# Ledger of designs, part 221: peptides against a protein of PDB entry 6B4J

Target 1, 315 residues: chain A of PDB entry 6B4J
Amino acid sequence: DITMQWYQQLQDASMQCVLTFEGLTNSKDSQAKKIKMDLQKAATIPVSQISTIAGSKLKEIFDKIHSLLSGKPVQSGGRSVSVTLNPQGLDFVQYKLAEKFVKQGEEEVASHHEAAFPIAVVASGIWELHPRVGDLILAHLHKKCPYSVPFYPTFKEGMALEDYQRMLGYQVKDSKVEQQDNFLKRMSGMIRLYAAIIQLRWPYGNRQEIHPHGLNHGWRWLAQILNMEPLSDVTATLLFDFLEVCGNALMKQYQVQFWKMLILIKEDYFPRIEAITSSGQMGSFIRLKQFLEKCLQHKDIPVPKGFLTSSFWRS

## One batch from the design tools (peptide; made by RFdiffusion4, then SolubleMPNN)

Design b1_p26_7_s1 (from b1_p26_7, 10 letters changed)
Fold by OpenDDE base, seed 3:
Structure b1_p26_7_s1 (fold): chain B 315 residues (1-315), chain A 26 residues (1-26)
Amino acid sequence: as target 1 above (315 residues)
Amino acid sequence: EEEKEREEKLKELQKKIEELEEEVEK
């Protein structure tokens, strides 16, 4: 399975990255600990500052992240910080930055769907300039949300239930599994972020280059989802999230082919979702139903709320 | 019959994905 091989390759690369900077992370030296903390803050704080307030502020955040990744000194916490402070500094910063982008998906975007767009456009722009950060974003995303691959983890003989739950993307703390609503909320945020990344380009980059992980991956994701048996509640939720965020972009890119796929979703796949939907899960199902029916009736997918306009970039 | 039609449509979509991948590799 090519998809599973790709998944595993990204996980292996992420694991190798962690091993590469282990000296920095496990050091007992006071100076190394200080450098680690400074680099971690420099990598993550700018991402937390991403907002929909002004395009100019977003550009400043982007420039700061790019400068850090380029080996230039940046101001963080009142100090000058550079990845050159440690031989493993760049690898560490790339990993932590990628991790933080995915965390913004599962936390910020999960609570505020419109936040997907400013986060995604920065992530896309950084990915274009720093491909390794992009691979690490995928690795973190796939690990936290296997449905972004997509695949459904299976229970293996001898596996602990808690480990299986974690593989499915659930948080398990003190032998307590996360509630289904919180789980779906986090998964939704990560899928929405991914759907935004694959369609957005940083407006100040070289737009003549191919998107490093563009809409073709959105098409692939949909095709793979449709080739899988639906998972109760999860498939209806995430399919809606994905289509709401990137459906308009896919429609513009693939035109007639997109509509053929949408009809296939409505006529063939949707009944399969219905067949496995319990009465307690009707909310996600109804939301997907209404969305599909509206889109097919109007022959249009609306531009998602929070989509960045030219006016945003002039602010 | 409906399942066969679905499979054919999915194969068509998969073929389109492969074509897109080939275009990006050139």
Scores: peptide ipSAE 0.028, ipTM 0.625, DockQ to the pose 0.137; fails the geometry check
Fold by OpenDDE base, seed 1:
Structure b1_p26_7_s1 (fold): chain B 315 residues (1-315), chain A 26 residues (1-26)
Amino acid sequence: as target 1 above (315 residues)
Amino acid sequence: EEEKEREEKLKELQKKIEELEEEVEK
């Protein structure tokens, strides 16, 4: 399976990255610990500062992240911080930065869907300049949200229930699995972030280059989802989230082919979702139904709420 | 006729999957 090979390659690259900076993370030296904490803050704080307030502020954040990844000193917590402070500093920062982008999907976007766009445009722009950060974003995303690959993890004989739940993307703390609503909320945030990344380009970059992970991956994702058996509540939720965020962009890019796929979703795939939907899960199902019906009736997919306008970039 | 059209759409979609998977593998 080509999709699973790609998944495994990204996970292997992520694991190799962790092994590369293990010396920094496991150091008992006080100076190394300080450097690690300073680098972690320098990588993650700018991402947490991303907001929908002003394009100028977003540019400052982007420039700071890019400077850090380029080996330049940056101000963080009142200190000058550089990846050159440790031989493993760059790998560590790339990993932590990528992890933080995915965490913003899991937390911020999950609670505020419009936050996907400013986070995604920074992530896309950084990915264009630093491909390794992009691969690590995918690795973190895929690990936390297998549905972003997509694949559905299967229970293996002898596996602990908690380990299977974690493989499915559930958080398990003190032998308690998270509630289904919280799980779906986190998965939704990550899918929405991904759907935003694949369609957005940093406006101040070299626009002549191809998007490093563009809308073709959105088409692939939809195609793979349609080739899989639906999962109860999950498929209806995430398919809606994906189409709401990137459906307009896919429509513009693929035109007639997109509408053929949308008809296929409504006529062939949607009944399969219905067949596995319980009375208690009708919310996600109805939401997807209404979205598909509205889009097909109007022959249009609306621009998603929170999409970055020209006025945002002038602010 | 509707069933044939659905099969054709599925085949077209499957072809697009394969094409895009090849692009990701490169």
Scores: peptide ipSAE 0.027, ipTM 0.620, DockQ to the pose 0.111
Fold by OpenDDE base, seed 4:
Structure b1_p26_7_s1 (fold): chain B 315 residues (1-315), chain A 26 residues (1-26)
Amino acid sequence: as target 1 above (315 residues)
Amino acid sequence: EEEKEREEKLKELQKKIEELEEEVEK
């Protein structure tokens, strides 16, 4: 399966990256520990500062991240920090930066859906300039949310239930599995972030270049989902999240083909979702139903709430 | 007729998947 090969390739690249900077992470030297902490802060703090407040602030954050990845010194925690402080510094920063972007999907976007857009546009712009960061974003995303690939992890003979639950994306602590609502909230945040990344371009980059991971991957994702059996509650939730965030962009890009796909979802795939939906899961199902019916009736998909406008970039 | 249209839509989607998968492998 080509999709699974791609998944595995990204996971292997991520694992190789971790091995590459192991010397920095495992060092007992006080100076190396200090460098590690400074680099980790320099990579992650700017991402946590991303907000919907002003385009100018977002540009400053982007420039700081790009400068760090370019080997330039940046100010972090009152110190000058550079990836050149350690031979493994760049690999470490790329990994931690990518991890932090996905974590913002998992946490911030999960709680505030509109936060997807400013985070995604920075991630997209950084990916354009630093392809390795993009690959690592995908690797982290796919590991935490296999539905972003998409694939459904299967239970293997001899596997512990907890390990299977973790493969499905659940958090398991002290033999307690995460509640379904919290799980779906985190998955929703990551899918929404992904759906935003594939449609957004950094406005201060070279717009003539092809998006490094554009809407064609959104089309692929939908097509793959439709070729899979639906999962109870999960499919209805994530399909809604994806279409709400990038449906308008897909409509504009694929036009008639998009509407054919949306009709197929409503007429052929939606009944399959209904058949596996329990009475306790009707919320996600009804939300998807209402969205599809509204879009088909109006022959339009609304621009998502929080989409970055020209006025945002002038602020 | 409706069944044929659905089958055709599925074939179009499948073809698009294959094309996109080939692009990702390059």
Scores: peptide ipSAE 0.025, ipTM 0.612, DockQ to the pose 0.141
Fold by OpenDDE base, seed 2:
Structure b1_p26_7_s1 (fold): chain B 315 residues (1-315), chain A 26 residues (1-26)
Amino acid sequence: as target 1 above (315 residues)
Amino acid sequence: EEEKEREEKLKELQKKIEELEEEVEK
């Protein structure tokens, strides 16, 4: 399977990245520990500062991240920090930055869906300038949310239940599995972030260049989902999340082809979701149903709430 | 034949795991 090969390649690259900076992470040297902490803060704090408040502030954050990745010194925690402070500094920062973007999907976007757009536009812009960060974003995303690939992990003979649950994206702590609602909330946040990334371009970059991971991957994602048997509650939830965030962009890009796909979802795939939906899971099912019916009736997909406007960039 | 039987067993196990997860979440 080409999709699984791509998944594995990204995971291998991510693992190799971890190995490359292992010397920095495992060092007992006081100076190396300090450098590690400074680099980690420099990589992650700017991402946590991303908000919907002002476009000017978002540009400052972007410029800071780009400067750090470019080997320039940046101010972090009252200190001058540079990836040049350690030979493994760049790899470490790229990894931690990518991890933090995905974590913002998992946490911030999960709680505040509109936060997907400012995070995604920064991530997209950084990905355009630093392709390795983009690959690492995908690797982290795919590992935490296999449904972003998409694939549904299968139980293997001899596998522990907890390991299978982790492969599915559940958090398992002290032999307790995460509640379904919390799991779906986190998965939703990550899918929404991904759906935003594939459609957004950093407005101050070279827009003549091809998006490094554009809407064609959104089309691929939908096609793959439709070719898979639906998973109870998960498929209905994430399909809604994806379409709500990037459906308008897909409609504009693919036009008639998009509408054919949406009809296929309603007429062929939706009954398959219904067949596996229990009475306790009707909420996600009904939400998807209402969305599809509304979109087909109006022959339009609404612009998602939180989409960045020209007024945002002038602020 | 053995490979098909293995795949079917894995699907059954998958279903049982999903059912158990649903029961714990109720």
Scores: peptide ipSAE 0.000, ipTM 0.340, DockQ to the pose 0.028; fails the geometry check

Design b1_p26_7_s2 (from b1_p26_7, 12 letters changed)
Fold by OpenDDE base, seed 3:
Structure b1_p26_7_s2 (fold): chain B 315 residues (1-315), chain A 26 residues (1-26)
Amino acid sequence: as target 1 above (315 residues)
Amino acid sequence: KEEEERKKKLEELQKKIEELQKEIES
């Protein structure tokens, strides 16, 4: 399976990255520990500061992240920090930065869907300039949300139940599995972030270049989802999340072909979702149904709430 | 029997998707 091979390649690259900076992360030397913490803060704090307040502030955050990745010194915590402080500094920062972007999907976007767009546009812009960060974003995303690949992990003989639950994306703490609503909320946030990344370009970059991970991957995601049996509650939830965020962009890009795909979803795939939907899961199902029906009736998919406009970039 | 029917329906959908993909690539 080509999709699974791609998944595994990204995971392998991520693991190799971790091994590369193991010396920095496992060092008992006080100076190395200080450098590690400074680099970690320099990589992650700017991402946490991303907001919808002003385009100018977003540009400052982007420039800071880009400067750090470019080997330039940046101010963090009142200190000058550079990836050149350690031979493994760049690899470590790229990994932690990518991890943080996915965490913002998991946490911030999960709670505030509109936050997907400012986070995604920065992630996309950084990915364009630093392809390795993009690969690591995918690796982190795929590990936390296998549905972003997409694939549904299967239980294997001899596997512990908790390990299977973790593979599915559930958090398991103190032998307690995460509640279904919280699980779906986190998965939704990550899917929404991904759907935003694949459609957005940093406006101050070379937009003549091809998007490093563009809408063609959105099409691939939809095709792959439709080629799989739906999973109870999960498929209806994430399909809605994906279409709400990037449906308008896909419509504009693929036009007639997109509408054909949407009809296939409604006519052929939706009944399959219905067949596996229990009475307690009708909320997600109804939401998807209403969305599809409205879009097909009006022959339009609305621009998602929180989409960045020209006025945002002038602020 | 139900599982077999579901499998057949999925295969039919997959064929439609493949056809649509060919249209996009043409």
Scores: peptide ipSAE 0.240, ipTM 0.812, DockQ to the pose 0.800
Fold by OpenDDE base, seed 5:
Structure b1_p26_7_s2 (fold): chain B 315 residues (1-315), chain A 26 residues (1-26)
Amino acid sequence: as target 1 above (315 residues)
Amino acid sequence: KEEEERKKKLEELQKKIEELQKEIES
């Protein structure tokens, strides 16, 4: 399966990246520890500062991240920090940066769906300039949210239940599995972030270039989801999340074919979702149904809430 | 029988999706 091969390749690349900077992360040297912490902060703090408040601030954040990745010194925590401080600095920063973007998906976007867009546009822009970061974003995303690939991890004989739960994306702490609602909330955030990334371009970049991971991957994602048996509650939830965020963009891009896809979802895929949906899980199903029915009735998919406007970029 | 029907429906859906993909690529 090409999708699984892609998944594995990204995971392997991510693992290799970790191995590459293991010397930095495992160093007992005080200076190395300091460098590590400085680099980690430099990589992650700017991402945490991303907000919906002003386009100008977003640009500053972008420029800072880009500068760091470009080997330029940046100010972080009152210190000058550069990836050149350690031979493994760049790999470490790329990894941590990518990880942080995904974390913002599972945390910030999960709680505030509109936050997907400013985070995504920065991520997309950085990805365009730094493809390695993009690959690592995918690797982190796929690991935390296999549904973003998409695939549904399967239980294997002899596997510990906790390990299986982790593979599914659940957090397991002290032998306690995450509650379903919290799990879905985090997954939703990550899917929404992904759906935003694939449609957004950094406005100050070279728009003549092809999006490094564009809407064609949105189509691929939908196609792959529809080619799979639905997973209870998860599929309905994430399909809604995805379509709410990038449905408008997909509609504009693929037009008639996209509408055909929506019809297929409604007519052919919904019954499959319904068949595996329990009475207690009807909420997600109904939400998706109502969304699709509304879209099909109006022949329009609304622009998602939080979509960045020209006024945002002028602020 | 139900499982077979579900399988058939999935295959039909997959075929339709593949057709759409071909249309997009053309």
Scores: peptide ipSAE 0.238, ipTM 0.807, DockQ to the pose 0.881
Fold by OpenDDE base, seed 2:
Structure b1_p26_7_s2 (fold): chain B 315 residues (1-315), chain A 26 residues (1-26)
Amino acid sequence: as target 1 above (315 residues)
Amino acid sequence: KEEEERKKKLEELQKKIEELQKEIES
């Protein structure tokens, strides 16, 4: 399976990255610990500052992240911080930055769907300039949300139930599995972030270049989802999330073919979702149904709430 | 029977998706 090979390659690369900076992370030296913490803050704080307030502020954040990744000193916590402070500093920062982007999907976007767009445009822009960060974003995303690949992890003989639950993306703490609603909320946030990344380009970059992970991956994602048996509640939820965020862009890009796909979803795939939907899960199902019916009726996919406008970039 | 029918429907859907992919790549 090509999809699974790609997944595994990204996970292997991520693991190799971790091994590369183990010297920094495992150091008992006080100076190394300080450097690690400074680099971690420098990588993650700017991402946490991303907001929908002003395009100018977003540009400042982008420039700071790019400067850090370029080996330039940046101010963080009142200190001058550079990846050159340690030979493993760049690898560490790239990893932590990518991790933080995904975490913002998992937390911020999960709670505030409109936050997907400013986070995604920064992530996309950084990915264009720093491809390794993009690969690491995918690796973190895929690990936390296998549905972003997409694939459905299978229970293997001899596997502990908790390990299987973790593979499915559930958080398991003290032998307690995460509640379904919280799980779906986190998965939704990550899918929405991904759907935003694949359609957005940093406006101050070279737009003549091909998007490093563009809408073709959105089409691939949909195709792969439709080639899989639906999962109860999960498929209806995430398919809606993806289409709500990315559907307009896919419509514009693929036009008639996208509408054919949408019809296939309604006519061929939707009954399969219905067949596995319990009475308690009808909410997600109905939401998807209403969305599809509305879009097909109006022959339009609405621009998602929170989409960045020209006025945002002038602020 | 139900499982076979589901499998057949999935195969039909897959074929349609592949056709759409070919149209996009043409």
Scores: peptide ipSAE 0.233, ipTM 0.809, DockQ to the pose 0.856
Fold by OpenDDE base, seed 4:
Structure b1_p26_7_s2 (fold): chain B 315 residues (1-315), chain A 26 residues (1-26)
Amino acid sequence: as target 1 above (315 residues)
Amino acid sequence: KEEEERKKKLEELQKKIEELQKEIES
């Protein structure tokens, strides 16, 4: 399967990246440890500072990340930090940066859906300039949220239940699996972030160039989801999340074909979701239902809440 | 019978999606 091959290639690349900077991460040398921590902070703190407050601040964050990835010194924690401080510094920073973007989807976007857009536009812009960061974002995203690929991990003979649960994206600590609501919340955040990334371009880049991972991947994602049997609660939740965030963009891009797809979702796929939805899972189901019905009735998908406007970039 | 019907419906959906994909690529 081409999708699974792509998934595996990204995971392999991510694993190779980890192996590349293993010397830095496993070093017992005090200087190396200091460099590691400085680089980690330099890579992750700017991402955590992303907010919806002002476009100018977002630009500053972007420039700082780009500078770091370009081998230029940046100020972090009152010190000058550069990836050139260690031969493995760039690989380490790219990995940690990508990891942090996905983590912001998992945590910040999960709690505040509107946060998807400022995070995504920075991620998209960095991806455009640093393709390896984009690949690593996908690798981290796919590992934490296989539904972003999408595929459904299968239980293999001899596999421990906990390992299977982890493959599905659940957190398992002290033999206790994560509650379903928390799981879905995290998955939602990551899907929303992904849906935002594929539609956003950094406004200060060359917007005439092709998006490195654009809306065609959104169409692909939908097509693949629809080609799969729905999962209880998961499919209804994530399909809603995806369409709420990027449905408007898909509508604008694919026009009539998008509406045909939406009709197929409502008429052909939605009954399949309904058939597997229990009474305790009606919330996600109803939310998706209402969204689809509203969009079809109005022949419009609203611009998602939190979408960055021209006024944001002038601030 | 129910499983077969589900499979058939999924195949029909897949065919429709493929047709849409062709339209986009044309």
Scores: peptide ipSAE 0.247, ipTM 0.812, DockQ to the pose 0.860

